# Designs tried in a protein design run: peptides against a protein of PDB entry 9IZ0. Part 169

Target 1, 345 residues: chain A of PDB entry 9IZ0
Amino acid sequence: ITCLGSNGHTYKQLVKGGNDDLRQDAVMEQVFEQVNGFLRSYRKTSQRNLSMRTYKVIPLALKTGVIEWVQDTIPLGEYLDSAHKVYHPKEWSLSTCRKLIAEKQMEDLETRLKVYDLVCRHYRPVFRHFFLESYADPVQWFTTQTNYARSTAVASVLGHVLGLGDRHGQNILIDKTSGEVIHIDLGIAFEQGKKLPVPECVPFRLTRDVVDGMGITGVEGVFRRCMEFTLETLRREEDSLLSVLEVLRYDPLFSWLISPLRRMKKQKMQLENFNQPESGNITTDASRDPKIQRNNVSGESEAERAILKVRQKLSSTLSVEASVGELIRIAQDPSYLALMFCGWS

## One batch from the design tools (peptide; made by RFdiffusion4, then SolubleMPNN)

Design b2_p18_6_s3 (from b2_p18_6, 10 letters changed)
Fold by OpenDDE base, seed 1:
Structure b2_p18_6_s3 (fold): chain B 345 residues (1-345), chain A 18 residues (1-18)
Amino acid sequence: as target 1 above (345 residues)
Amino acid sequence: EKKKEFEEFLKKREEKLK
C-alpha cells in the first residue's frame, strides 16, 4: 500500500498478512532503537555513526501489520544467487549445494565437514562485487564498503547478545544507497534459533560472502574494531539494556518462545528448499505431532533465562578484544558452518 | 593503493562485460 505521511511524503508500506506475529518484530525494533540511543551516547560509536538499521513495524492485529517498505534494498541471498551465476557460471548452483548439504544433514561432523568443504570449492564468494558494481567512484565504493562492515559489526554483536536467529540471506537486506545491512523477520530471538529443525550454532552470520563484502582486510579491519566498540558500549549500558528487556518480561503480548506454528512453518520451508518440485501429492499426514511435552515453563521463567543469558554475554570476565575474537572465530568455524542450512555463502 | 585496486577492478569488469 502507499500511505501519505503527516510530512506530505508518500511511503510504500508492505501489509504483511499471515502466521507471522509482527508484535515480535515491533518489540525487537524498539529494543534496537534503545540500543541506537546507547550507540549515539558513546563517543567511540557515535563518531562512526554506528547503529542497527531499523524499520517501522506497526502491528494491526494478531496476523496483520504494516511494515515500512525499505526502499532501495535487496535481500543478500538474492544478490548472491544472481552474482554467483554471473561471476562463476561454471560453478555449482545454489540448489546443488543445498541438496548436497541436505543429503548429509544426519551424518557425522566429519562427513558434514567434507561435504561443506566440497561445496565451498564449487561455490566461491562474490559479495565484493556488490560494492564494485554499484559504485563507480572510489570514494563512494570505500564509504559504502565501510558502512557495510560497520553495520554488519553492530548487527553481529547485537544479534549475538539478543540471540537473534533465522539470519539467512533473505532476512538480511542490503541498502543499495549506503551499503548498510537491515535485519528483518526478528521473531526468532533469545536463542530460539537453537530450537529450529536445523539448529543455529553460530552467534551471528559471518559466512564467506559476508566476509568478502568487507574487502581485502576481511574481518581484521573495520569490522573487528566496530564489533569491539559496539560490545564496549553494550557492556557500559548493561543495566539500561536489561531494564528495557525487563519491561518485555511483563508484556503479555511478547513471546519469549518460538511458537509451534512458526517452528512448523520454518520446518516446512527448510524441507521445501530440499525437495525439488516433484509433482507428488505429499499428503503430510499431520497425525504425528510429537507430543512435545509443553513443559509449562511459564513465559516468565523463559524471560528470566533469556535475560540471564544476555547478562552472561555482556560479562566483563574477558576483555572486549578477547570476547570479539572468540565470537569471530566461532562464527567462521567450519565445524559450525557445516551444520547450518546455508553456511557456505 | 585502494584507488588503484578499484581502477584495476573496473578495468577487469569492463573486459568481462565486452
Scores: peptide ipSAE 0.006, ipTM 0.428, DockQ to the pose 0.015
Fold by OpenDDE base, seed 3:
Structure b2_p18_6_s3 (fold): chain B 345 residues (1-345), chain A 18 residues (1-18)
Amino acid sequence: as target 1 above (345 residues)
Amino acid sequence: EKKKEFEEFLKKREEKLK
């Protein structure tokens, strides 16, 4: 739909009708708005305009809502697939790379590392070209690349701390005007991504293409420093952040667990990338499972565990620099990236 | 100058998104 705002501007909005509960996305966007408050209050983060880019989510019912259509964006994965075909037309296709990684999914780490290295040699990074193509003015190029590194740093810290999972190239939008990242589909939080059929092993997405977009300094420039300032702010505001999450602990409409439907949909999306669509209408009549009472007690225990895990991640036992250094190391470690569905780009 | 114009553009965009 297109709405006329009170400011006289027209806004496109997506009306989502379907089986996805938009309440989880709306709640995570509210948490990001609170965190953006902390980032604006702290000198080191406010001077750099550090924020998590948010979008408006209005849940209308359990399975329906309105999402802000973020104008002038492209999914990272869509850009990377198109750009790779242009800049590296002699390299392997994304489908070939996916197939080879997939065929070795049940093999040992050594075999998976060999296949990951092989894929990486035949699928080179291209994301630097987004900035070179989109911004002919050197000042705009530098500013948008800086905004990308800053927004990616904030999203990486928040992704780690809040345990945001499923952060693949289709769940990350790039704003074509600012270079900032926008994270969408926030239905996997608080480390529930570790319970997926392909477990998430990295704290955030820091693949070769994500790094290539940061330019010649890679992670050692704006990105590392902005992660440090973001983590320093979150450690300072630990009690405030935990108080926001405690409100969610007692929200009976917030699911601390991945829904069976969302798990099946993600599993199916993982599997449909392997086989041509057999049009099997599995009408799972999920109407009568008496397990609803066991889910509340499990939800409260998972909420408590999630909050304890957030507190543990905000621990000051290590310096901010040491903590960020370790997170960057783990996020780029081939031993974790080789285990991902798409760790090479 | 151009940096200030772009910061003003971003600020005007933030003000339009509020």
Scores: peptide ipSAE 0.000, ipTM 0.337, DockQ to the pose 0.014
Fold by OpenDDE base, seed 2:
Structure b2_p18_6_s3 (fold): chain B 345 residues (1-345), chain A 18 residues (1-18)
Amino acid sequence: as target 1 above (345 residues)
Amino acid sequence: EKKKEFEEFLKKREEKLK
């Protein structure tokens, strides 16, 4: 839809309807705005203009809302598929890579590592070309690539701390004007991604293409240092962040758990993306009444567990540098990426 | 000049994100 603002300007907006609850997205955007306040308050983060890019979400009803139209963006996955066909026309298609990974999904780690390596050799990174194509001026190129590395660092720390899941290439937008990342579809948080049919094993998305966009230094330099400064800020503001999350504990509209319906929708979407013929009666035991797994783990007990996990991730038991180093290591580890739905790009 | 315009653009965006 297009709305006329009180200032006489027209604003494009996306109306999202159906089965997706935008209240969770709206709440997560509010948490990001609070975190952006913390990042502005500290010299190390404010001097670098570190922020999580946000967008306006207005929930209108249980399953309907208005989302701000993010102009001049492209989904990371859409760019990567297009660019891969241009720069590597002799390499495998994304569908071929997905098929090979899926065919080995139930195999041992050694077999999954072998197929992941094979896919990686036939699907090379291309995301550096986004910056080279879009910014002919060397200063604009360097600035936008730096903004990408900075915004990805903030999103990586914050996504880890809040346990943000479902971080596939269609849920990460790239701003063509600034190079910043914009995370969308925030309805899988607080480690609920581990409850998906393909469990999420990495703290954030740091695939080969995500790294290739950082340029020659990769994860070293700007990205690593901006993760460190972001984590240092979040550790200092632990009580403030936990206080924001405690307000959500008492929000009857906030879901700390992935709904069985959303889990089933993601399962179906994963199966459809594999073009597997529906020949297998995987009786999704849809006969397990979504009421029966409402065992008396009160929404309050799951909120308490989520808040405890956030506190544990903000623990000062390790240095900021050691903690960031371990997160970067795990996020790039082939033993985890080989287990993911799309860990190669 | 273009660097300064882009920094001003980023600053104006940051002010609109406030």
Scores: peptide ipSAE 0.006, ipTM 0.305, DockQ to the pose 0.014
Fold by OpenDDE base, seed 5:
Structure b2_p18_6_s3 (fold): chain B 345 residues (1-345), chain A 18 residues (1-18)
Amino acid sequence: as target 1 above (345 residues)
Amino acid sequence: EKKKEFEEFLKKREEKLK
């Protein structure tokens, strides 16, 4: 829908209806705004304008809401598929790469590593070209690439701490004006990505293209330092962050679990990615409400477990540098990346 | 519309890369 604001400007808004619980997205955006308050309060993060980019979510009903349309954005995956065809026309198609990984999904780690390495040799990173194409001025190029590395660092730390899942290239938008990342579709949080048919085993998305967008230094420099400052801020504000999450523990409408409908939708998408690339609006005519036996795993027990996991991730047992170093290592480790869903690479 | 804006973006990229 298009709404006329009181300022005379027209705003595009996305109305989502169906089975997506927009309340989870709205809550996660509220948590991000609180974290942005912490990042503004600390000198090391405020001097770098570190923030998680947010968007407005207004839940209207249990299954309906309005999402702010993020203008001037492109999905990362959409840019990468296009750019790869232009810059590497002799390499394998994304569909070929996904097929090869999917065909080996049930095989051992050694076989999956061999296929992942083979795919990596035939599908090279291109995301550096986004900045080179979009920003002819060297100052704008450097500024936007820096903003990208900063925003990716904040999103990586916060995404790890909150256990954000489903970080595929369509759920990460790039702002064409600032170079910042915007994370959308926040309905897989608190490590619920590990409950997907193909479990998520990396802390955040740090694929070769995500690194290529950081320029010649890769993860070494702006990205690593901004992760360190972000994690330092979150450790200092642990009690404040946990207090925000405790308010959600008592919200009877907040689901700490992946919805069975969302899990089924993801399972279908993971199975249907074996068939044609139809951009079809799958109107899931979900006329059969499966009587979900509410196994009374009390929402309180899952909330308590989620909060405990957040506290564990904020532990000061390791230095900030050591913790960030390990997160960056795991997020880029082929032994973890080769286990991811074929749409992850 | 967005598909068209993206196709125009792609077309402008192809024109800049020629």
Scores: peptide ipSAE 0.000, ipTM 0.382, DockQ to the pose 0.024

Design b2_p18_6_s4 (from b2_p18_6, 11 letters changed)
Fold by OpenDDE base, seed 4:
Structure b2_p18_6_s4 (fold): chain B 345 residues (1-345), chain A 18 residues (1-18)
Amino acid sequence: as target 1 above (345 residues)
Amino acid sequence: EKKKKFEEFLKKREEQLK
């Protein structure tokens, strides 16, 4: 829909219907707006214009809302699938790679590492081409690649600290004008991604294609330093960030847990993405999750655990450099990426 | 200013809870 604002400007908006509760997304966007306030207030982050890209979400009902239309964007996964066919037409298809990883999902780590390595050799990174294709001017190329590395660094720190999950290539948009990343579908937070059928085991998405977009330096230089400055800002503003999260603790509209319905939907989407034939009725006996009466007491205990985990991630026990170094290492570790549903790109 | 932005955040949440 297109709305005319009281300011005389026209705004494109997406009406999202279905089974997705946009209240989670709206809350996470509000948390990002507060964090952007911290980033603007700290010299090291402000001087670099570091921000999490945000979009407006207005939940209207349990299953309906209005989302700001992010113009001039493309999903990372859509670009990568298209570019891979152009630049590597003799390599494996994304469906072949997904199938091979899925066929070995229940195998040991050694077997999964061998399959991951095989997939990586037959599906090479292409995301550097986004910048080379889109920006013929060297200054625009360098600026947009720098903006990409900066925005990815902010999103990586925030994604780790807030425990954002479900960071697949369709949930990460690239702004074709600025090169910045925009994270969407924010309803898997506070490490609830570990409860998905394929558990998330990386702190954020730092796959080979995500790194390839940073250019020849990869994670070194702009990305690493911007992660450090972002984490330093969040550590300085810990009490302010925790105070924002404490407001959400008492919000009856916020869920600290992945809903069974959303978990099932993500399970189905993961199975469909793997082209596994519906091997008969795994009635995942949804009846065997006991009707744990959603006593408000269980929600408060999960909120407290989530806030405690945010505090732990902001701990100054390690230097900012050591903490960022370890996060980058884990996010790129084949032993973790081989366990993911799409760790190769 | 930070306090004012936080109060605006709180007020916006309270308006969503009504």
Scores: peptide ipSAE 0.021, ipTM 0.532, DockQ to the pose 0.017; fails the geometry check
Fold by OpenDDE base, seed 5:
Structure b2_p18_6_s4 (fold): chain B 345 residues (1-345), chain A 18 residues (1-18)
Amino acid sequence: as target 1 above (345 residues)
Amino acid sequence: EKKKKFEEFLKKREEQLK
């Protein structure tokens, strides 16, 4: 819908209806605003304007809401598919790469590593071209690439700590004006991505294209340092962050678990990425509710487990540098990326 | 105290939704 604001400006809004509970997205955006408050309060993060980019989410009912349309954005995956066809027209298509990885999904790690390496050799990174194409001025180019590395660092730390899942290229927007990343579709949090049909094994998305966008230094420089400062801030504000999450523990409307419907929808999307985009109106015949025995794992027990995992991720047992170093290592490890649905780009 | 923090959070949420 398009709304006219009281200021005379027109705002595009996405009305989302169906089975997606936007209450989780709205709550995660509120957690991000609290974290942005922490990042503004500390010198090391405030001097760098470190923030998680947020957007407005208004839940209207159990299954409907309004999402702010983030203007001047492009999905990372949409840019990468288009740019790869331009810069590497002799390499494999994204569909060919997806097919080869999925054909080996049930094979051993050694076989999956071999096919991942093969795909990587035939599908090279291109995301550096986003900055080169969009910003002819060297100062704007450097500024936007720096903003990208900074925003990706904040999102990576915060996404790991909160256990954000489903971080594929369509759920990561790039702001064409600032170079910042905007994470959308926040309904998979607190490590629920491990319950997907293809389990998420990485702490955050740090694929070859995500790194290529950081320029010649890759992860070494702005990104690593901004991850360190972000993690230092979150460790200092652990009690404040845990207090926000404890409030959510008592929210009867907050789901700490992935809904069976959302899990099934993600499963279908992972399977339908094998079939051509037929523009078919999927009339979801909702008629067979499988009597999922509600094993009353009390929502309280899952909330307690989630809060415990957040506390464990904020542990000061390792230095900030060692913790960030390990996170970067795991996020780039071929042994994890080869297990992902799209770990090569 | 947790209930009060929850009510303050809900109120802030309602104010952000207006």
Scores: peptide ipSAE 0.009, ipTM 0.466, DockQ to the pose 0.019
Fold by OpenDDE base, seed 3:
Structure b2_p18_6_s4 (fold): chain B 345 residues (1-345), chain A 18 residues (1-18)
Amino acid sequence: as target 1 above (345 residues)
Amino acid sequence: EKKKKFEEFLKKREEQLK
């Protein structure tokens, strides 16, 4: 739909009807707005305009809502697939790489590392070209690449701390005007991604293409410093952040667990990327499982465990620099990236 | 040479943004 704002500007909005509960996304966007308040209050983060980019989500019912259509954006994965075909037309296709990784999914780590290395040699990074193509002026190029590194740093810290899962190239938008990242589909939070059929092993997405977009300094430039300042702010505001999460603990409509339907949909999207669509209408008539009473007690225990895990991630036992250094190391470790569905780009 | 001067300028600007 297109709406006329009170400011006289027209805004496109996506009306989503379906089986996805938009309440999870709306709540995570509210948490990000609170965190953006902390980032604006702290000198080191405010001077750099550090923020998590947010979008408006209005849940209308359990399965319907309105999402802000973020103008002038592209999914990271869509850009990377298109750019790779242009800049590396003699390398392997994304489908070939996916197939080889999948065929070895049940093999040992050594075999998976060999296949990951092989895929990496036949599928090179291209994301630097986004900035080179989009921004002919050197000042605009530098500014947008800096904004990308800053926004990716904030999103990486928040992704780790809040346990945001399923952060693949289709769930990350790039703003073509600012170079900033926008994270969408926030329905997997608080480490529930570790319960997926392909477990999330990295704290955030820091693949070769994500790094290639940071330019010549890679992670050792603006990105590392902005992660440090963001984590320093979140450690300072630990009690404030935990108080926001405690409100969610007692929200009976907030799901601390991934819904079976969303798990099946994600599993199906993982599988449909492997096989052509057999049009099997599995009408699962899920109308009569008497287990509803066991789910509340499990939800409260998962909420408590999630908050304890956030507190643990904000621990000051290690310096900010040491903590960020370890997170960057783990996020780039081939032993974790080789286990991902798409860890090479 | 122009590329090297540009990379040095970028590095100096990044240090100012740190």
Scores: peptide ipSAE 0.009, ipTM 0.332, DockQ to the pose 0.013
Fold by OpenDDE base, seed 1:
Structure b2_p18_6_s4 (fold): chain B 345 residues (1-345), chain A 18 residues (1-18)
Amino acid sequence: as target 1 above (345 residues)
Amino acid sequence: EKKKKFEEFLKKREEQLK
């Protein structure tokens, strides 16, 4: 839809209807706005304009809301699929890579690592080309690549601290004007991604293509330093951040758990990405819902556990540099990336 | 005190929905 703003400007808005609870996204965007306040208040982060890019989410009903249409964006996964076909036309398709990883999903780590390495050899990074093809001016190229590395660093730290899940290439938008990342679909938070059919085992997305976009220095340049400054700011503002999350503990509209419906929807989407469209009527006999014992863990007990994990992630037991170093190591570790749905790009 | 902060948060959220 197009809405006329009170400022006389017309805004395109996405009306999302469906099973997605936009209340979760709206609450996470409010948390990001508070964090952006902390980043603006601290000299090391404010001097670099460090922020989590936000978008307006207005939940209208249980299944309906209005999302701000982020103009001039592209999903990272859409760009990477298109660019890979252009720059590496003789390499494997994304569907071939997905199939090979899927066929080995139930195998041991050694077998999964061998398949992951094979896929990586036949699907090379291309995301550096986004900056090279989009920006003819060297200053604009350098500025946008720097903005990308900065925004990815903020999103990586904040995504780890808040336990953001479902960070696949369709849920990460690239702003074509600034080079900044915009994270969407925020309803998997507080480590609920570990409850997905393919559990998330990395702190944030730092795949080979995510790194390729950072340029020749990869993670060792702007990215690492901006992660350090972001984590330093969040540690400084720990009590302020925890106070915001404690307000959400009492929000009866906020779910600290992934809904069974959302889990099933993500399961179906993961499975559909594995099956080529053979025109067979798969009557999925829904009769084997495993009685997941709904341990009546009160939403309050899950909120308390989530807040405790946030506090633990903000602990000053390690230096900022050591903590960031370990996060970067884990996020790039093949032993974790080989376990992901799409850890190669 | 936590209840008052929650009521202020809900009020601010309701003001953002208007």
Scores: peptide ipSAE 0.008, ipTM 0.401, DockQ to the pose 0.019

